# Designs tried in a protein design run: peptides against a protein of PDB entry 3OGK. Part 14

Target 1, 307 residues: chain A of PDB entry 3OGK
Amino acid sequence: ATPDRLSRRFPNLRSLKLKGKPRAAMFNLIPENWGGYVTPWVTEISNNLRQLKSVHFRRMIVSDLDLDRLAKARADDLETLKLDKCSGFTTDGLLSIVTHCRKIKTLLMEESSFSEKDGKWLHELAQHNTSLEVLNFYMTEFAKISPKDLETIARNCRSLVSVKVGDFEILELVGFFKAAANLEEFCGGSLNEDIGMPEKYMNLVFPRKLCRLGLSYMGPNEMPILFPFAAQIRKLDLLYALLETEDHCTLIQKCPNLEVLETRNVIGDRGLEVLAQYCKQLKRLRIERGADEQGMEDEEGLVSQRG

## One batch from the design tools (peptide; aimed at target 1 R286 R289 A291 E297)

Design b1_p11_6_s2 (made by RFdiffusion4, then SolubleMPNN; from b1_p11_6 with P1M V5I)
Fold by OpenDDE base, seed 2:
Structure b1_p11_6_s2 (fold): chain B 307 residues (1-307), chain A 11 residues (1-11)
Amino acid sequence: as target 1 above (307 residues)
Amino acid sequence: MSREIVFEWEE
């Protein structure tokens, strides 16, 4: 399909999703002349798709110039931008988006690779946006953004319901959680074990409506922070948790309303049995192979055909 | 509900 064909056929298009290279090739070196550039599409969007509110690029090459053009062309009409597993841009491109698209509701950069120049984009978003509902830069590496800006976003965006972040120290997000009164989903952060302070995270207060959760690096010592609201948890992302089979069993037993579980093979057949016993509302189960699990001799940490 | 169009590029 060509961009010009799209606009001719669907001049009133409101939502566009473009997919680039296959997943199997995601980690391969992208040739300079790879056809996965969004440039021709952005040009077409700018010229001919005046009703477009939602743009989703998946596995595409996106430059700062592309983002700048898109931002200026759609401005406050752009409600959703998803840069899903994209590459080629810097934080300058993100800055352009948030500067020109003041009413953006969904901003996603999950698993995208980019060059980080500064944290201005998040600051700008914090200073001017009141419409944000979904912010997702899960599995990204931002080192120059401020958790204070995230808190400001939570305070100003009363419709903020889903936030997924990178490796923020979870204690730096205390203010964010207090401000994000309507937050239903949170993923990411970083839990850092402190042998000298086993109760380091015990006073962490989560938003009252939180029901979809994935805390990175959560181990058995941190897991109890979930227990007060475990009964309201509907989705757990344990892919990046540091839980063993027994820990999974412990947590699952406390989540009777669990609908979606994403975890690794470490859950084992035992964990699956516990899941079946206690989580009668389960709708989706995703089990990924952990890179580290190939070497673990613990038979309990493996999912067999029996489970 | 806004109609979403999905286009996939294949190498």
Scores: peptide ipSAE 0.038, ipTM 0.666, DockQ to the pose 0.029
OpenDDE base, seeds 1, 3, 4, 5: peptide ipSAE 0.031, 0.033, 0.026, 0.025; ipTM 0.642, 0.652, 0.632, 0.535

Design b1_p11_6_s3 (made by RFdiffusion4, then SolubleMPNN; from b1_p11_6, 3 letters changed)
Fold by OpenDDE base, seed 3:
Structure b1_p11_6_s3 (fold): chain B 307 residues (1-307), chain A 11 residues (1-11)
Amino acid sequence: as target 1 above (307 residues)
Amino acid sequence: MSREIVYEWEE
């Protein structure tokens, strides 16, 4: 599809999702620059798609100029922007989006690659937005943003229900969790084991409605922090958890209402058996095999065709 | 290459 054909066919389009690279690109068979620039689409949006409220770019090249043009063209009409696995922009582009689109409800840049200049974009979002429902920069590397701005967002955005972040120290997010009273989903953060302080995270208080969760680097020592509300967990992301097979079994057994599980091959056949036994409401299971797990000869951490 | 196995079902 070409941008001009889209606008002619759907002049009243409200939601647009573009995919720049097919799944085959994962095999390095497709050049990075093939058909992946958003520029012609942004031009078409600006000129002819005046009712567009939601934009989702997946695996596309996005420049700061593209973001600036999009921001100015749609302004407060833009409710959703998802930069999913995109590249080519800096935090200046994000700043333009949050400056001009003050009523944005969903902002996603999950797994995007960008140049970080400063943390101004998150600060600007914190100072002016009260509409945000979903904020997602999961699996990104922001080093210059402040957890205090995230807390401010939680305080000001009463409809905030889903937040996914990078490697914030979880203890720095205590204020955020306290403020985010309606939060249902949280992914990311960083749990850092301290041998000298085994109870470092034991007093962590999560939002009462939290039911979708993925804590990065959660080990067996930190896992008990979930036990008080494990029965209400519906979605669990364990892709970046530091849990062994037995730890998976322990946690899964405590989550009888689990609907979605994402984990690594370490769950093993044993973990899958426990999952089948205790999680009768399960609807989706994702198991990833990482390159790093190929070296672990432990037979127990392998999902066989029997499982 | 990470192999992903995805099972999705609706009851």
Scores: peptide ipSAE 0.031, ipTM 0.664, DockQ to the pose 0.384
OpenDDE base, seeds 1, 2, 4, 5: peptide ipSAE 0.025, 0.026, 0.024, 0.020; ipTM 0.564, 0.585, 0.574, 0.551

Design b1_p11_6_s4 (made by RFdiffusion4, then SolubleMPNN; from b1_p11_6, 3 letters changed)
Fold by OpenDDE base, seed 4:
Structure b1_p11_6_s4 (fold): chain B 307 residues (1-307), chain A 11 residues (1-11)
Amino acid sequence: as target 1 above (307 residues)
Amino acid sequence: MSREVVYEYEE
């Protein structure tokens, strides 16, 4: 499909999703410069798609100029922007989006590659947005954004229900969790082992409605922080957890209402047996190979075709 | 981490 054909056929289009690269690109089989540029689409959006409120670019090349044009064209009418596994932009582009689209409800840049210039985009979002429902920069590398801005967003956006972040120290998010009263989903953060303070995370208070969770670098020592509300958990992302097979079994047994599990091959056949036994509401299971497990075919912590 | 899916189940 071409942008001009789309606008002519659907002038009142409200939602657009574009996919620009094949799945093979995820395995570095395709160069980054291969795939679709959003530029012609942004031009068409600006000129002819005046009802568009939701934009999802997946595996597209997106420039700061593209984002700026989109932001100015849609302004407060833009409710959703998803830059899913996109590349080519900087934080200046994000700043333009949040500056001009002050009523944005969903902002996603999960797994996108970008150049980080500063943390102004998150600060601007914190200062002016009260509409945000979903914020997702999971599996991104931000070093210049402030957890205080995230806290401010939680305080000001009463409808905030899902937040996925990068490697914030989880203790720096205490204020965020206290403010995010309606938060149902959280992924990311960073749990850091401290030999001098082994229980430094035990007093973490999570939002009362939290039921979808993925804590990065969570090991068996930190896992007990979930136990008080484990029965409430509906979705677990354990892809970046540091749990062994036995740890998986322990946690799964405590999550009888689990509907979605994403984890690594370390769960093993044993973990899958426990999952089947205790999680009768399971609707989705995703198991990926960890980087360290490619050579360990003989270890117990592997999922076989029989499992 | 590898993005290789070993197993996927959806209802």
Scores: peptide ipSAE 0.080, ipTM 0.791, DockQ to the pose 0.750
OpenDDE base, seeds 1, 2, 3, 5: peptide ipSAE 0.070, 0.067, 0.072, 0.067; ipTM 0.787, 0.783, 0.785, 0.786; seed 5 fails the geometry check

Design b1_p11_7 (made by RFdiffusion4)
Pose (drawn by RFdiffusion4):
Formats: sequence, structure tokens, C-alpha cells
Structure b1_p11_7 (pose): chain A 307 residues (1-307), chain P 11 residues (1-11)
Amino acid sequence: as target 1 above (307 residues)
Amino acid sequence: FEFGERVIKLP
């Protein structure tokens, strides 16, 4: 339908969610220029959806111009913006929204592709934003943003509940973790072990409420930092973990309250067996496919009728 | 329960 039709039928929308490209686009089957331009929608928002406080774009093309318009038109009213699997913008667009939308509660860019010119958008949040509840740039290449800015955000945003990040060294986020007193969910970061520091981590202060998490590149040697509070973990994202079938069993075994598990097929039939009696409350399970070129990651990394 | 469709290669 046209944006005109949407605003005529529902002039007082508070929340809008638009999807663009077909689902196939998540698997590199759809041309990049196929469509899903968000622009006519943002123009319609400017003129006729004057009550909108939340926008979620999914698999759409979003430009800097369009986000500059959205930020100016909705300003302090924009409580939530989700750029979900979108493309076509840059850090100029992010900066525009974080400077004009001073009360953003939830900002999300998971799996989006954009050009990174600088890191001022995150710094701008750190300097002025107090209201942030959820910040999410989970599956994203950011090389110019400072972990100091993220820590500062945690110090200023009492209601921060959920943060998902890129390839920050976990050790650089120690300050962030101490400051994020209310943090219930963390995903991302980078666990980089060097033989030099056998106990490079073991001294992580995780927020005492963290129960939904996934540490990227987590190996067997760093896995134990979860054991002190594994009884509390309700959601586990081992999708980007570097741990073998045996290690999965050991960790899954310690999470009796786990309700959501996402993992690669390395979990193996053996891992599913473990999951079968320790985690009776499990509600959602997703087994993504792993490195399927040179053996199934190990000789147990195949799930079957047994599992 | 879901068998995911994405392939996630190791580094």
C-alpha cells in the first residue's frame, strides 16, 4: 500500500514496522538494488503521522537523507528506532538521529550495512543521552567507536537493560560492566586469548542480573567465567562461539533454567542429549549450520535422528 | 525448534 493509504486509515499511529526485501535477501539471493526504499514512508511520517514514537525498518534501504528527515521531523518524540538488516546509510545518519532525538530509549542497527566514517554518534550518546534502555549494534563492523564512550553511556543510563556490540575486546569493557548495574542482556564483544596470559579473563565482573547473553569467540578456556552464575542464565547465544561439542555439553549442563538457546550444529547429538534432561524449561532452540567444508567442525558435530 | 538455514564458517 501507499504511505498515503496508511496515514489516512491510521492517522494516530504510535508505532510502525515496515518490511521491504523478501526474506531471501538474508541469504544473498536478492539484488541489492531490488527495492525497499524507506524514503516515501519517512516523508509521510513527517507530514501525517505526527504521533509516531517508534519506527522499525526491516530489510529496507535507508539513506542519510531519509534519517536526517526522520530525526528532524520526530526529534524528542522518537523513543525507538530500529534499523534491522537495513542498508544504504552512514554514520552521518546515526549522528543526525542521536543529536536530534535526545530521548531515544531504544536504538538498534543489528546486521545493518552502512559506511563508517567516524565514531561521533556513539560519543554524542555518551555526552547527552540519559534515557537509553536498549542499544544494539550486534552484528556490525564498527572500527571507530570508543569503548570509553560505551562505558560512559552505562554510567549515565540508569535504565540500560540490554546492550549488544561488535568486536570490542571484552577486557576493554570491564568498566562498562561495573557501570551497567541493571544490565540483563549482553551479546557480542571479542574474547581473544593469548597464550601469554593463561588467565587473561577469569576476573570479569559481570552485572549481577545478566541472564541473557552470548560472548563472541568464547573458547573452552574462557567458558568458565559463566559458571558462577550459570544457574541464572535464561538465554544463551553460542552462535559465534569457538567451543567444541564436548564443551557445549559441559556448559549446557550448568544452565537448568535455560529457555532459549541459539547455536551451531557443533552442539551435536551429544549436546542435544544433555539439553534433553538438564534444561526442561527450554522454549526456543535454533541450530544454525556451521563450517561445513573441512569436516563438521569435529566428529560429533552432526545432529541426527538420535538428537 | 528450528534448523537454521545460515552457514556460519569458522574464522

Design b1_p11_7_s1 (made by RFdiffusion4, then SolubleMPNN; from b1_p11_7, 5 letters changed)
Fold by OpenDDE base, seed 2:
Structure b1_p11_7_s1 (fold): chain B 307 residues (1-307), chain A 11 residues (1-11)
Amino acid sequence: as target 1 above (307 residues)
Amino acid sequence: MEIGRRVIPRP
């Protein structure tokens, strides 16, 4: 469909999801310049889609100019912006969004690639937004944003229920977790093993309602931090955990209410057996291949046709 | 069950 045809057919459109590049782009099978530019759509949104509250771009090229135009056109009417696996923008574009769309509820940049100029966008969001429900920059590399701004967001946004972040040291997020009283989902962070301080994370306090979790680089030494609330966990993202098969078994046994598991082949047939035994509420299982699996001769770490 | 084909970079 062309943008103009969409607006003419659906002038009162409230939600738009666009998918640009095909999945093959994730495997570098598609040239970067294949297309999928949001510009024509943003132009149409700005001119003709006056009721649009939710925009989801997936695998599209988004410029700062596109974001600026979108921000100014929709302003406080924009409730959701998802830049899902997008590219072409900088943090200036994000700054424009949060500056003009002060009532945004969902802001997602998961797996997007961008040029980071500064952390001003998160600061601006922290200073002015009280409506945020979902913040997701999972699997991104922000180095210039402050965990203090994230804490401020948690303090100011009472409806904040889902936060997914990049590689923040988890201990820098202690203030955030304390402030995020209604947080149900957290993904990301960085757990850094310290041989000299094996218990450095043991006193980490998570939000009481936390039930969807994915801690990056969580190893077997850090895994016990989940045990106090493992029974309330409904979703685990273990894709970036450093857990072996037996570690998976240990954790899974403690999560009887698990509904969604995302992990790697390292779970193995054994882990799947344990999962079947203990997680009777399981609704979705996602198993990805890890880069490390090419070298693991251990049969236990592979999901076979039996699993 | 969703079997992903994406190779996840090593943490």
Scores: peptide ipSAE 0.023, ipTM 0.638, DockQ to the pose 0.697
OpenDDE base, seeds 1, 3, 4, 5: peptide ipSAE 0.021, 0.020, 0.020, 0.021; ipTM 0.628, 0.632, 0.646, 0.630; seed 4 fails the geometry check

Design b1_p11_7_s2 (made by RFdiffusion4, then SolubleMPNN; from b1_p11_7, 5 letters changed)
Fold by OpenDDE base, seed 1:
Structure b1_p11_7_s2 (fold): chain B 307 residues (1-307), chain A 11 residues (1-11)
Amino acid sequence: as target 1 above (307 residues)
Amino acid sequence: MEIGKRVIPRP
């Protein structure tokens, strides 16, 4: 479909999802010049799609100019922007979005590659937005953003229900968790083992409604922090957890209401048996092969055809 | 462009 054909056919379009490069691009099987630029689409949105509230770009090339044009064209009418596995922009483009789209409810940059100039975009969002429901920069490398701005967002956005972040030290998010009273989903952060302080995370207080969770680098020593509310957990992302098969079994047994599990092959057949036994509400299971597991064909932590 | 897949932590 061409942009012009879309706008002529659907002038009152409210939601647009565009998919650029195929999955093969993730394996460097596609030349960089293959295309997938959002520019012609942003031009069409700006000129002809006046009812558009939601934009989702997946595996596309997005420039700061594209984001600036989109931001100015849609302004406070833009409720959702998802830059899903996109590239080509900087934090200046994000700054333009949050500056002009002050009523944005969903902002996603998950797995996007970008140039980070500063943390101003998150600060601007914190200073002016009260509408945010979903913030997701999971699996990104923001180093210049402040956890204090995230706390401010939680305080100001009473409808904030889902937040996924990069590698913030979890202890820096204590203020955020305290402020995020309605938060249902959290993914990311960083749990850093400290041999001198093995219990440094034991006093971490999570939002009372939290039921979808994925803590990065959570090991067996940190896992007990979930036990007080494990029965209310509906989704677990364990892809970046440091849990072995037995740890999976221990946690799964405590999550009888689990609906979605994402984990690595380390769960093994044993973990799957435990999952089947204790998690009767399970709707989706995602098992990925870890980078560490590519060479371990012979160890007990493999999901076989029996699992 | 390598879509920077977050390296799954090695145990």
Scores: peptide ipSAE 0.021, ipTM 0.579, DockQ to the pose 0.110
OpenDDE base, seeds 2, 3, 4, 5: peptide ipSAE 0.019, 0.019, 0.018, 0.019; ipTM 0.625, 0.626, 0.637, 0.621; seed 4 fails the geometry check

Design b1_p11_7_s3 (made by RFdiffusion4, then SolubleMPNN; from b1_p11_7, 5 letters changed)
Fold by OpenDDE base, seed 1:
Structure b1_p11_7_s3 (fold): chain B 307 residues (1-307), chain A 11 residues (1-11)
Amino acid sequence: as target 1 above (307 residues)
Amino acid sequence: MEWGRRVIPRP
């Protein structure tokens, strides 16, 4: 379907999700000749979809001009923008979004590829937004944004419940965690092992409502920081954790309310047995093959057909 | 190359 056909059929559309190739949108709404560009859709949104509050682009090409047009067209009516695995924009485009869409509740750019010019977009968001509920730039590479702006966002956005970030040093986020009183989900960060300071992270205080968690590079020495609230954990992302099979078993035993687990093949059959024994509320399990696990001959660290 | 997937660290 063409953008024009969509607006004619659904002039009161509130939510739009577009998927570029290779996963075609369910309704083949993107002609092959569009190459995955959002431009025609943004034009249609700007002109004809006046009630649109939520936009989700997945695997599409998005330019700064597209973002600027979208931002100006929807302004404070835009509540959700998800740039999911998109490319083609810079932080200038993000700046336009947060400048014009001051009541945005969900901003996602997870796994998007972009050119980083500066950290102004996050600063602008911190200075003017009080509505944010979900902020997600997980698996992105921002080097010019400030953890202090993230702290400011947490202080000003009382409804902030989910934050996923890139490789911030976790200790730089202490102020953020203290401010984010209602935070339920956190993913990302960076735990950096220091041989000279094995307890470097033991004094970290997490938000009291935190129940969905994925700390990057968390090893067995850092894992105990979760133990005080492990019983309230409902979702764990261990894809980027540095845990072995035994570490998985230790952690899983402490998470009886776990509903979602994402991990690597290192969990092994033993870890799956422990999971089945202790996590009776488990609803979803995702096991990925790590690039590194293809060579580990250790039988205990592999998920077999028995698991 | 799927741009953006963080490389899973080697244990």
Scores: peptide ipSAE 0.038, ipTM 0.756, DockQ to the pose 0.095
OpenDDE base, seeds 2, 3, 4, 5: peptide ipSAE 0.032, 0.031, 0.033, 0.039; ipTM 0.729, 0.727, 0.729, 0.769; seed 5 fails the geometry check

Design b1_p11_7_s4 (made by RFdiffusion4, then SolubleMPNN; from b1_p11_7, 5 letters changed)
Fold by OpenDDE base, seed 2:
Structure b1_p11_7_s4 (fold): chain B 307 residues (1-307), chain A 11 residues (1-11)
Amino acid sequence: as target 1 above (307 residues)
Amino acid sequence: MELGKRVIPRP
């Protein structure tokens, strides 16, 4: 569909999802200049889609100018912006969005590639937004944002239910977790093992409603921090956990209400048997091939045709 | 386009 045809057919459109480049772009099989620019769509949104509240761009090229135009055109009417696996923008574009769209409820940049100039966008969001429900910059590399701004967002946004972040040290997020009283989902962070402090994370307090979780670099020493609330866990993202087959079995046995599991091949046939035995409410299982497949001498860490 | 896909850490 062309932008002009869309607006003529659906002048009262409230939600738009655009998919640009094919999945092959994820493997660098598509030239950068292949297209998938949002510019013509942003122009059409600005001119003709005055009821649009939700925008989702997936695998598209998005410039700071595109974000600025979108922000000014939709302002406080924009409730959702998802830059899903997008590229071409900087943190200046994000700053424009959060400056002009102060009632945004969902902001997503998951797996997007961008140039980071500063952390001002998250600071501006923290200073002015009280409507945020979902914040997701999972699998991104923000180095200039402050965990204090995340804590401020949690204090100010009482409807905040899902937060996915990059590699924040989990201990820097203690204030965030204390403030995020209604948080149901958390993914990301960084657990950093310290041989001199094996109980470094044992006093970590999670939000009481937390039921969807994915902690990056969680090893067997950190895994026990989940045990007090493992029975309430509905979704686990173990893609970036540092758990072996036995660790998977131990955790899975403690999660009888698990509905969604995302993990790597390291779960093995044994882990799948344990999953089938203990997780009777399981609805979705995703097993990714980890980089580990080349080094696993242990047959137990492989999902076979039996699993 | 470098998609900021995080590399899954090896155990």
Scores: peptide ipSAE 0.020, ipTM 0.585, DockQ to the pose 0.106
OpenDDE base, seeds 1, 3, 4, 5: peptide ipSAE 0.022, 0.018, 0.019, 0.019; ipTM 0.589, 0.594, 0.606, 0.588; seeds 1, 4 fail the geometry check

Design b1_p11_8 (made by RFdiffusion4)
Pose (drawn by RFdiffusion4):
Structure b1_p11_8 (pose): chain A 307 residues (1-307), chain P 11 residues (1-11)
Amino acid sequence: as target 1 above (307 residues)
Amino acid sequence: SFSREVVFEWE
């Protein structure tokens, strides 16, 4: 339908969610220029959806121009913006929205593709934003943003509940973790072990409510930092973990309250057996395919009828 | 070497 039709039928929308490209685009089957331009929608938002406080774009083309318009038109009213699997914008667009939308509660860019010119957008949040509840750039290449800015955001945003990040060194986020007192969910970061520091981590202060998490590149040697509070973990994202079938069993075994598990097929039939009696409350399970070229990651990394 | 293909999903 046209944006005109939407605003005529529902002039007082508070919240809008638009999907663009077919689902196949998540698997590199859809041309990049196929469509899903968000621009007519943002123009319609400017003129006729004057009550909109939340926008979620999914698999759509979003430009800097269209985010500059959205930020100016909705300003302090924009409580939530989700750029979900979108493309076509840059850090100029992010900066525009974080400077004009001073009360953003939830900002999300998971799996989006954009050009990164600088890191001022994150710094701008750190300097002026107090209201942020959820910040999410989970599956994203950011090389110019400072972990100091993220820590500062945690110090200023009492209601920060959920943050998902890129390839920050976990050690650089120690200050962030101490400051994020109310943090219930963390995903991302980078666990980089060097033989030099056998106990490079073991001294992580995780927020004492963290129960939904996934540490990227987590190996067997760093896995134990989860054991002190594994009884509390309700959601686990081992999708980007570097741990073998045996290690999965050991960790899954310690999470009796786990309700959500996402992982690669390395979990193996053996891991599913463990999951079968320790985690009776499991509600959602997703086993994504692993490295399927040179053996199934190990000789147990195949799930079957047994699992 | 990785893919987004789902081997198994349950909800």

Design b1_p11_8_s1 (made by RFdiffusion4, then SolubleMPNN; from b1_p11_8 with F2Y F8Y)
Fold by OpenDDE base, seed 3:
Structure b1_p11_8_s1 (fold): chain B 307 residues (1-307), chain A 11 residues (1-11)
Amino acid sequence: as target 1 above (307 residues)
Amino acid sequence: SYSREVVYEWE
C-alpha cells in the first residue's frame, strides 16, 4: 500500500498500523532503510488523515522531524502512538510528542533504538498529562529519566492501567507502585541480588489490581514476593527472569488463573507438564530459544515434542 | 529479538 492510496480509500481512518519489515527471520536479508521510512506516511497523515487518532509504526525508521510533524498535525487528537521496534529518532522527538499531544492515552516505544539526550520527555509527560492509560518503553535503554516522574504520572493519571519500563531499580519504584492504584500490568524494572541483604525486596507492595506481570532479573530468592497475589496473576512474562526449571514449576503451581505465559526454553518438558496440570485457563504460551538460553539453561531446560 | 520461538494459542 501507498500513503496516497490509503487516504483516498479511507479518508476517515481512525487507526493506522504500518509494518516496515516482514517477519523477523527475514530481517537480516533486508537493508535497514528498505521501504521503512515513515516520512511519506506522516505527510499523508498531516494532509489527508485528519480523523486519525491511533498510529502504530512497527520496524520503521522514524526521525525527530517526523515525530514533530506528526505531533503538530494531530495534537490533542492523537490518543495512541506506538513506536514498536523503530529507530532513527532521539528523545527530542519524544519530547515533541508529549508536548503537543497532551491527551495521549497510549505511548509505546518498546524495543525501539534511539539516541537519549535527556529525560525531559518523561518530565513533560508527568507535568501535563492526565489521560495516560498505557506507557510502554519495555526493553529500551533510558538512563536519564527519573522514577519520580513515573510516580507523578501514576498520581495524575487515574486511568493508568499498564506500565512497562526498562531497568529501573525496583526499590526506586516503590512510590510509583503506591501511587498507581489502578495498575493492572507491570513489566520491566531490575531486581538486584544483595547477599548482605537477602530480604531487600520482601516488603515490596504491589498495586492491588496487578494481574499481568514481568519482573526483569527475578530469581528464586525474589520470586516469593509474588506468592501473596499469585492466584490473581493472569499474564506472566518470565523471558528475563532468572528462574530454572524447578523455579518455574514452583511459580506456575501457584498461578491457577494464568492465561498467558511467556518464557524461555528453560521451562522444559517438566515445566510444561506442571503448566498443563495447574493452569487450566491458559490461552497463550510463548517459549523463546536463542543465544540467551545458553547461560540460563539447566539439564531439564529443554522443550521437546513430548511437551 | 530474532531468536527462535514457539507460540501456542488456543481458545
Scores: peptide ipSAE 0.141, ipTM 0.792, DockQ to the pose 0.355
OpenDDE base, seeds 1, 2, 4, 5: peptide ipSAE 0.076, 0.075, 0.071, 0.113; ipTM 0.726, 0.721, 0.729, 0.779

Design b1_p11_8_s2 (made by RFdiffusion4, then SolubleMPNN; from b1_p11_8 with V6I)
Fold by OpenDDE base, seed 3:
Structure b1_p11_8_s2 (fold): chain B 307 residues (1-307), chain A 11 residues (1-11)
Amino acid sequence: as target 1 above (307 residues)
Amino acid sequence: SFSREIVFEWE
């Protein structure tokens, strides 16, 4: 479809989702810039889609100028912006969004690639937003943002229910977890094993409503921190956990209300059997093949047709 | 990166 055709057909459109690239299997055969620029769409949004409150760009090229134009055109009417696996922008573009869209409820840049200039965008969001419900920069590389700003967001945004972050040291998020009283979903962070202090994470306190979780680099030594609330877990993201097959079995057995599991091939047929036995509410399962070079898959961690 | 995956979804 073209932008002009969309606006003519749906002048009162509230939600727009655009996909700029074909399926992942075809990515290597398609140039990066093939049909992927959001510019003509942003122009059309600005001119003709005046009721649009939700925008989702997936695998598209987005410039800072595009973000600035979108921000100014929609302002406080923009409730949702998802930059899903996008590229071409910097944190200056994000700053423009949070500066002009003060009532934004969902901000996502999961798996996007960008140039990081500073952490001002998160600071600005922390200082002025009270509407945020979902913040997601999972699988991104932000090195200049402050966990203190994340804590401020949690304190000021009473409806904050889902937060996914990059590689924050999990202990730096203690204040965030304390402030985020209504948080239901958390993914990301970084657990760092310390041989000299094996229990450094044991006293972590999670929000009482937390039921969707994915802690990066969680190993078997850290896994017990989930046991007190494992029965209320509905979704687990174990893609970046450091769990072997037996560890999967241990954790899954403690999560009888699990509905969604995402993990690697290391779960194995044994893990799948345990999953079937203990998780009767399961409705979605994703198994990703890990890279052999990463050494994250053991010999037992193989899913066959039997599993 | 792009990897092989198996996805099961059911009601």
Scores: peptide ipSAE 0.043, ipTM 0.750, DockQ to the pose 0.334
OpenDDE base, seeds 1, 2, 4, 5: peptide ipSAE 0.026, 0.032, 0.022, 0.042; ipTM 0.571, 0.653, 0.583, 0.724; seed 4 fails the geometry check

